# Peptides against a protein of PDB entry 6B9H, part 143

Target 1, 151 residues: chain A of PDB entry 6B9H
Amino acid sequence: AELCESLLTWIQTFNVDAPCQTVEDLTNGVVMAQVLQKIDPAYFDENWLNRIKTEVGDNWRLKISNLKKILKGILDYNHEILGQQINDFTLPDVNLIGEHSDAAELGRMLQLILGCAVNCEQKQEYIQAIMMMEESVQHVVMTAIQELMSK

## One batch from the design tools (peptide; made by RFdiffusion4, then SolubleMPNN)

Design b2_p30_3_s2 (from b2_p30_3, 16 letters changed)
Fold by OpenDDE base, seed 3:
Structure b2_p30_3_s2 (fold): chain B 151 residues (1-151), chain A 30 residues (1-30)
Amino acid sequence: as target 1 above (151 residues)
Amino acid sequence: SSATQELLQQFIEAVTADEETRQAFIESLK
């Protein structure tokens, strides 16, 4: 999916420790958790990150478990810190991500993380970084943000 | 917040804007 592919490229700019080259690399949630910690380390602290299992392998049940925790973290962050600035979004189906590596649903998950980045304390830095990316990625990110801003 | 919404709107507009406008927006982020 175009959304997933572009946001994967965006995710790669965070230079996290976990492998993040393919859609499959993101399905266990480890990359996403590390990205969220970079976005707001005070909220997504080490205690939070330690709840994400790193040795998952191909166990889709463990993937789903991680993804559920991450989704909850995002939703809580939106409510508690961002003041519900992320609006009118369809929740990703983490079961499809974990069990089938569904790119469309993964794209929705990454879109929520994008929402966190562009609303966090360092929003200016993340927007600046996006402005330096390839034009096609910028366009997809723009569209994704427009969806999150809709009321 | 309103400030964030304004920033995001400026970003949206800057993506398709001319280079001068884009650079001005980027500078405003610093």
Scores: peptide ipSAE 0.622, ipTM 0.938, DockQ to the pose 0.828
Fold by OpenDDE base, seed 5:
Structure b2_p30_3_s2 (fold): chain B 151 residues (1-151), chain A 30 residues (1-30)
Amino acid sequence: as target 1 above (151 residues)
Amino acid sequence: SSATQELLQQFIEAVTADEETRQAFIESLK
């Protein structure tokens, strides 16, 4: 999906330790967890990150478990820190991500992480970084943010 | 917050704006 491809490119700008070259690389949640820690290390601290299993391989059950924890973390962050600025009426299906590497659902998950970045304390830095990306990526990110802002 | 919403709206507008407007927006973020 176009959303997933563009947001994968965006995720790669974080330069996390875990491999993040393909859609498949994101399905275990490790990259996403490391990105969230960069967004807000006070909230997504080491104790939180340690709950995410790193050696999951192709075990889709472990992937789903990680993804559920990450989704919960995002929702809690939105409620407790961001003041519910992210519109989460359509939640990603983590089962489809973990078991089938569903790009559309993964895109929705990455969109929520985007919502965290553009609403966090360092929102200006993340928006600036997006403005330096390729035009096509900027456009997709723009539309993704519009969806998050819509009622 | 309302301030964040305004910032995001400015971002949305800047993405499709001319280069001068884009650069002005980027500078406003610093």
Scores: peptide ipSAE 0.614, ipTM 0.936, DockQ to the pose 0.850
Fold by OpenDDE base, seed 2:
Structure b2_p30_3_s2 (fold): chain B 151 residues (1-151), chain A 30 residues (1-30)
Amino acid sequence: as target 1 above (151 residues)
Amino acid sequence: SSATQELLQQFIEAVTADEETRQAFIESLK
């Protein structure tokens, strides 16, 4: 999906330790968890990150478990830290991500992480970085943010 | 926050704006 591919490109700019070259690389949630830690290391600290299993292989049940924890973390972060600035979003189906590598649902998950980045303390830095990306990616990111801002 | 919403709105507008407007926005972020 266009959303997923563009946001994958965006995710790659974080230079996390986990492999993040393909959609499949993101399905276990490890990359997403590491990205969230970079966004707000005080909230997504080592204790939080340690709850995410890093060696899940192709075990879709473990992937789903990780993804559920990450989604909960995002929702809690939105409520506790961001003051619910991310509104009226459709929750991604983490079962489809973990079991089937569903790109559309993964895109929705990455969109929520985008929402965290553009609302966090370092929002200006992330917006600046986005403005330095390819124009096509900027457009997709813009559309994704518009959707999150919509009521 | 309202400040964040304004920033995001400026970003949205800058993405499709002319180069001068884009650069002005980028500089405002520094």
Scores: peptide ipSAE 0.620, ipTM 0.937, DockQ to the pose 0.818
Fold by OpenDDE base, seed 1:
Structure b2_p30_3_s2 (fold): chain B 151 residues (1-151), chain A 30 residues (1-30)
Amino acid sequence: as target 1 above (151 residues)
Amino acid sequence: SSATQELLQQFIEAVTADEETRQAFIESLK
């Protein structure tokens, strides 16, 4: 999906340790967890990150388990830290992400992470970085943010 | 709206604005 592809490009700008070249690379949640730690290391601290299983391989059950933890973390972060600035629209189906590498659902997951970035303490820096990306990516990110702001 | 909402609205508008407006917004983020 276009959303997933553009947000994958955005995710790659974080330069995390885990491989993040393909959609499949994101399905185990490790990249997403590392990105969240960069967004807010005080909240998504080392103890939180250590709950995410590494060396998952192709085990879709472990992928889903990780993704559920990440989704919960995002929702809790939105409630506890961001003051519910992210609109609670249709949540991603982590089962489809983990078992089938569903790009559309993964895009929704990455969109929530985008919501965290543009509402976090370093929101200015993340928005600036987005403004320096390729124009087509900027447009997709803009649209994604509009959806998050919609009530 | 909150300061964050205002910032995000400015971002949304800047993405499709002319280069001068875009640059002004970018500078405001620094």
Scores: peptide ipSAE 0.597, ipTM 0.932, DockQ to the pose 0.781

Design b2_p30_3_s3 (from b2_p30_3, 16 letters changed)
Fold by OpenDDE base, seed 3:
Structure b2_p30_3_s3 (fold): chain B 151 residues (1-151), chain A 30 residues (1-30)
Amino acid sequence: as target 1 above (151 residues)
Amino acid sequence: SEETKKLLEEFIKAVTADEKTRQAFIESLK
């Protein structure tokens, strides 16, 4: 999906330790967890990150478990820190992500992370980084943000 | 917040704007 591909490119700008070249690389949640820690290390601290299993391999059950924890973290962050700036969103189906590497659902998950980035303390820096990306990616990201703002 | 909303609106406008406007927005972020 166009959304997933563009947001994967965006995720790659974080330069996390975990491999993040393909959709499959994101399905275990490790990259997403590391990205969230960069967005707000005080909230997504080491204690939180340690709950995410890194030795997952192809075990889709462990992938889903990680993804559920990450989704919960995002939702809690939205309520506790962001003041519910992300509203009326469609929840991604983490089962489809973990078991089938569903790009559409993964795109929705990454969109929530985008929502965290553009509402966090360092929001201006993340917007600046987006403006330095390929214009086609900027357009998709802009559309994704518009969707979050209009809900 | 209203401040965040304003920043995001400016970003949205800049993405589809002419090159001069885009560059002005980028410079405003530095």
Scores: peptide ipSAE 0.430, ipTM 0.882, DockQ to the pose 0.805
Fold by OpenDDE base, seed 5:
Structure b2_p30_3_s3 (fold): chain B 151 residues (1-151), chain A 30 residues (1-30)
Amino acid sequence: as target 1 above (151 residues)
Amino acid sequence: SEETKKLLEEFIKAVTADEKTRQAFIESLK
């Protein structure tokens, strides 16, 4: 999926410790959790991050468990910190991500993380970074943000 | 917030704008 591929490229700019080269690398949620911690380390602190299981391997049940925690974290962050600026009318299916590595649903999850970044305290820095990426990626990110802003 | 919304709208416009306009937007973020 175009959305997933572009947002994967965006995720790679965070330089997290976990491998993040492929769609499959993101399905266990570890990369996403580390990215969220970078976005807001006060909210997504070590205690929160420690609830995400590492060394998941190919266990799709553990992947889904992690993804559910991450999705909840994003939604809580949106409500408690961001002032409900992210439109969550269409939530990703974490079951499809964990069990089948569904790129479309993964793209939706990454889109929510994008929503966190462009609404957080350091939103200007993240927007600036996006403006320095490849044009094709910028266009996809733009479209993704437009969708989040729509009612 | 309204301020964030305005920033995002400017970002959206800048992505498809000419080089001069997009560069001005980038500089405004610094």
Scores: peptide ipSAE 0.522, ipTM 0.913, DockQ to the pose 0.872
Fold by OpenDDE base, seed 4:
Structure b2_p30_3_s3 (fold): chain B 151 residues (1-151), chain A 30 residues (1-30)
Amino acid sequence: as target 1 above (151 residues)
Amino acid sequence: SEETKKLLEEFIKAVTADEKTRQAFIESLK
């Protein structure tokens, strides 16, 4: 999916420790958790990150477990820190992500992470970084943000 | 916040704007 591929490219700019080259690499949630920690290390601290299992292999049940924790973290962050600036969003189906590597649903998850980045304390820095990316990626990010703001 | 909303709106406009406007927005972020 266009959304997923563009946001995957965006995720890669964080230079996290976990492999993040393919859609499949993101399905266990480890990359997403590490990205969230970079976005706000005070909230997504080491204690939070340690709740995400790092060695899940192809076990889709463990992937789903991680993804549920991450989604909850995002929702809690939006409520507690961002002041509910992300509104009326469609929740990604983490079951489809974990079991089937569904790119469309993964894109929705990454869109929520994008929402965190552009509303966090370092929002200006993240927007600046996006403006330095490929124009095609910038356009998709723009559309994704428009969708979040229009609701 | 309203400040964040304004920033994001400016970003949205800048992506498809002319080069001068785009560059001005980038400079405003520094």
Scores: peptide ipSAE 0.575, ipTM 0.927, DockQ to the pose 0.822
Fold by OpenDDE base, seed 1:
Structure b2_p30_3_s3 (fold): chain B 151 residues (1-151), chain A 30 residues (1-30)
Amino acid sequence: as target 1 above (151 residues)
Amino acid sequence: SEETKKLLEEFIKAVTADEKTRQAFIESLK
């Protein structure tokens, strides 16, 4: 999926500790959790991050567990901090991500993280960084943001 | 917020704008 690939490229700009080269690398949620901590370390603090299991391996049940926690964190962040600025989004199916590495659903999850970044305190910095990426990626990111803002 | 909404709208426009407009937007972010 174009959305997933572009957002994977975007995620890689965060330079997190966890491997993040492939779609499979993201399915355990560890990269996403670390990215969220960078976006807002006051909210996604160390206590929150410690709830995400890092030694998951190929255990899809543990992957799904992590992904559910991350999704919950994003939704709570949107409600509690962002003031419901992310709207009309389709919730990703974390079961498909964890069990089948579904790129389309992963793209939806990464889109929510994008929503957090462009609405957070350092939104201007993240937008600036996006503007420095490849134009094709910028366009996909733009479209993803439009979808989050619409309706 | 309304401020964020306007910023994002400007971003959306800048992505498909000419280079001059894009650069102006980038500078406005600094």
Scores: peptide ipSAE 0.586, ipTM 0.931, DockQ to the pose 0.849

Design b2_p30_3_s4 (from b2_p30_3, 12 letters changed)
Fold by OpenDDE base, seed 5:
Structure b2_p30_3_s4 (fold): chain B 151 residues (1-151), chain A 30 residues (1-30)
Amino acid sequence: as target 1 above (151 residues)
Amino acid sequence: SEETQELLQKFIEAVTADEETRQEFIESLK
């Protein structure tokens, strides 16, 4: 999916420790958790990050468990910190991500993380970084943000 | 917030704008 591929490129700019070269690399949630910690390390602190299992291999059940925790973290962050700036949305199906590496649903998950970045305290820095990316990526990110802003 | 919404709207507009407008927006972020 175009959304997933573009947002994967965006995720790669965070330079996290975990491998993040392919869609499958993101399905265990470890990269996403590390990205969220960079977005707001006070909220997504080490105690939160330690709840994410890092060595899951191909165990899709463990992947789904991680993804559920991450999704909950995003929703709680939106409610407690962002003041619900991310509007009503269809939740990504973490089962399809964990078990089938569904790119479309993964794209939706990454879109929520994008929502966190562009609404967090350092939103200006993240927007600036996006403006320096390839034009095609910028357009996809723009569209993704428009969807999040649609009330 | 309203301020965040305004910033995001400017971002959306800047992505498809001419180079001068894009640069002005980038500078406003610094």
Scores: peptide ipSAE 0.558, ipTM 0.921, DockQ to the pose 0.869
Fold by OpenDDE base, seed 1:
Structure b2_p30_3_s4 (fold): chain B 151 residues (1-151), chain A 30 residues (1-30)
Amino acid sequence: as target 1 above (151 residues)
Amino acid sequence: SEETQELLQKFIEAVTADEETRQEFIESLK
């Protein structure tokens, strides 16, 4: 999906330790967890990150477990830290991500992470970085943010 | 916050704006 492809490119700018070249690389949640830690290391601290299982391989049950923890973390972050600045949105189906590597649902997950980045303490820096990306990516990100801002 | 919403609105507008307007927005982020 266009959303997933563009946001994957965006995720790659974080230079996390885990491999993040393909959609499949993101399905275990490890990259997403490391990105969230970079966005807000005080909230997504080492204790939180340690709850995400590494070395899951192709075990879709472990992937789903990780993704559920990450989704919960995002929702809690939005409520506790961001003051619910991320508005009405469709929750990603983490089962489809973990079991089937569903790109559309993964895109929705990455969109929530985008919502965290553009509302966090370093929001200006992340927006600046987005403005330096390819024009096509900027447009997709813009649309994604518009969706998060709408009721 | 209102400040965040204003920033995001300016970002949305800058993405489709001319190069001069885009650069002005980028500079405002520094």
Scores: peptide ipSAE 0.551, ipTM 0.920, DockQ to the pose 0.867
Fold by OpenDDE base, seed 4:
Structure b2_p30_3_s4 (fold): chain B 151 residues (1-151), chain A 30 residues (1-30)
Amino acid sequence: as target 1 above (151 residues)
Amino acid sequence: SEETQELLQKFIEAVTADEETRQEFIESLK
């Protein structure tokens, strides 16, 4: 999906330790967890990150477990910390991500992370970084943010 | 917040705006 591809490119700008070159690389949630920690290390602290299993391999059950924790973290962060509520009406199906590497659902997951970034304390820095990306990516990100802003 | 909403709206507009407007927005972020 175009959303997933563009947001994968965006995720890569975080330069996390975990491999993040392919959709498959994101399915275990480790990259996403590390990105969230960069977005707000006070909230997504080491204790939170340590709940995410890193040695998952191809175990889709473990992937789903991680993804559920991450999704919960995002939702809690949205409710507890973010000054603006992001749209959580349509949540990603983490089962499809973990079991089938579903790009569309992964895109929705990454979109929520995008929502965290553009609403966090360092929102201006993240928006600035997005403005420096390829125009095609900017357009997709723009659309994604529009969806998050809509009720 | 209202401030965040305004910022995001400006971002949305800047993406499809002319170069001058884009640069003004980028500078406003610094």
Scores: peptide ipSAE 0.566, ipTM 0.923, DockQ to the pose 0.778
Fold by OpenDDE base, seed 2:
Structure b2_p30_3_s4 (fold): chain B 151 residues (1-151), chain A 30 residues (1-30)
Amino acid sequence: as target 1 above (151 residues)
Amino acid sequence: SEETQELLQKFIEAVTADEETRQEFIESLK
């Protein structure tokens, strides 16, 4: 999916420790968890990150477990810190991500992370970084943000 | 917040704007 591929490129700019070259690389949630920690290390602190299993392999059950924790973290962050600025009318299906590497649903998850970045304390820095990316990525990000702002 | 919403709206507009407008927006973020 175009959304997933563009946001994967965006995720790669965070330079996290975990590999993040393919859709499959993101399905265990480790990259996403590390990205969230960079977005707000006070909220997504080391204690939170330690709840995400790093040695998952191909175990889709463990992937889903991680993804559920991450999704909950995002929703809690949106409610507790961001003041419910992210519209979560359509939540990603983490089962499809973990079991089938569903790119469309992964895109939805990455979109929520994007919502965290553009609403966090360092929102201006993240928006600036997006403005310096390839035009095609900027367009996809724009559309994704429009959807998050829509009520 | 209203401030964040305004910033995001400016971002949305800047993506499809001319180079001058885009550059002005980028500079406003620094």
Scores: peptide ipSAE 0.579, ipTM 0.927, DockQ to the pose 0.853

Design b2_p30_4_s1 (from b2_p30_4, 14 letters changed)
Fold by OpenDDE base, seed 1:
Structure b2_p30_4_s1 (fold): chain B 151 residues (1-151), chain A 30 residues (1-30)
Amino acid sequence: as target 1 above (151 residues)
Amino acid sequence: MEEERRRREEEERRRKLLEEFQKLLDEIYS
């Protein structure tokens, strides 16, 4: 999906330690957790990050477990810190991500992380960084943000 | 001339996209 491809490119700008070159690399949630910690290390601190298992391999059950924790973290962050600015009426299906590497659902998950970035304390910096990306990617990312912010 | 036209069109598309992002920023900070 175009959404997933563009947001994967966006995720790669964080330069996290975990591999993040393919869709499959993101299915265990480790990259997502590291990105969230960069977005807000005070909220997504080491105690939170330590709840995410890093040695998952191809175990889709462990992937889903991680993804559920991450999704909960995002939703709690949206409620407690962001003031419910993210429209989460449609949640990603983490089962499809973990078991089948579903790109569409993964794109939706990354979109929620994008929502955290553009609403956090450093939101201006993240938006400016997006404005420096390739135009085709910018268009997709902008559309994704507009969808989240529209209520 | 055709290349110049395409360049101008691409620049215009870029300008419009940046304007939309600026509007988005304004909405976030409003």
Scores: peptide ipSAE 0.051, ipTM 0.572, DockQ to the pose 0.680
Fold by OpenDDE base, seed 2:
Structure b2_p30_4_s1 (fold): chain B 151 residues (1-151), chain A 30 residues (1-30)
Amino acid sequence: as target 1 above (151 residues)
Amino acid sequence: MEEERRRREEEERRRKLLEEFQKLLDEIYS
């Protein structure tokens, strides 16, 4: 839960259009998709973003569908662009995120997005932004990054 | 006195965190 809470705070720094104040706000994947587009708009372009359904409501099936697309996008990005810098560890269970709003699994998903940010072309910018965050958040984010970089 | 102690402890904690973060940065850019 601490991981999810800290990474939610981190996600909020992107100032995306979609609401991103609660864990529930992230379960449909729209915020995460918009964040990924900001991280690398050339890869996560408008065509990719348009595959994510925005009017999901409480339909957990649609949430899971979006989350699966996002997870695939992250994995493909890691392989094709990042050179597999993100370690291959246990993948988040998007079913638990979509159906039960599982904060732990959501935290793992956000951690993968964090991995994209600190390995992308603008990695220095995102790292510097993290350095400006509150200390308690920095600690969690740092630990999360270390876990991703551990090969 | 207690407030001063807490302040010093927080500053030390912050220093250690930043040091570890710098090590992380060095690892990323190595």
Scores: peptide ipSAE 0.054, ipTM 0.564, DockQ to the pose 0.549
Fold by OpenDDE base, seed 3:
Structure b2_p30_4_s1 (fold): chain B 151 residues (1-151), chain A 30 residues (1-30)
Amino acid sequence: as target 1 above (151 residues)
Amino acid sequence: MEEERRRREEEERRRKLLEEFQKLLDEIYS
């Protein structure tokens, strides 16, 4: 709900090519994949991005397939590159995102991407960008980061 | 005045937000 809405606003700051104006726009994983490529183009390279199906439409099976690939990419990135800084005790249910556009689960997915941004090589730049956001959104984003980074 | 009170309350909320962010940054870069 509030988490998803605030993180949607954060995602929009990346200015990716795919439409990203609504919760529904994010459910196919295309926006999320493009955001991850911006975060670390060496890891989430063109070959990785090409495995994400575009023009999914309302096909929930393809959405779930994409989302599973995204989630795996995030978890692998956390293990291989970030040194397991993200606490993944609560993983998003990609089935609920793909089939029902569940905003709560989508929020958890976007939270993991946020974790990638604030732990990547350009972490300082992303943190500074968050500090420039509207305070109500900033508060939600900061709380989300604290939850991920808590031991 | 009520406007002044509202201003002080907003400043306090901003101060608390910045303190939380500083704690977060300290944890990330510790």
Scores: peptide ipSAE 0.038, ipTM 0.546, DockQ to the pose 0.511
Fold by OpenDDE base, seed 5:
Structure b2_p30_4_s1 (fold): chain B 151 residues (1-151), chain A 30 residues (1-30)
Amino acid sequence: as target 1 above (151 residues)
Amino acid sequence: MEEERRRREEEERRRKLLEEFQKLLDEIYS
């Protein structure tokens, strides 16, 4: 999906330790968790990150477990820190991500992380970084943000 | 020239994209 492809490119700008070159690389949630920690290390602290299993392999059940924890973290962050700025009426299906590597649902998950970035304390820096990206990627990211901020 | 026309069209596309992003920023910070 175009959304997933563009947001994968965006995720790669965080330069996390975990491999993040393919959709499959993101399905275990480790990259996403590390990105969230970079966005707000006070909230997504080391204790939170340690709840995410890093040695998952191809175990889709463990992937889903990680993804559920991450989704909960995002929703809690939105409620407790961001002031409910993210529209979360449509949640990603983490089962499809973990078991089938569904790119469309993964895109929705990454979109929520994008919402965290553009609403966090360092939102201006993340917005500026997006403005430096390739135009086609910028367009997709902008559309994704607009969808999140609309009610 | 055809090359100049293409250049102007590309610049216009870029301008429109940035304009749309500015509108988004205005919504976020309003």
Scores: peptide ipSAE 0.046, ipTM 0.551, DockQ to the pose 0.603

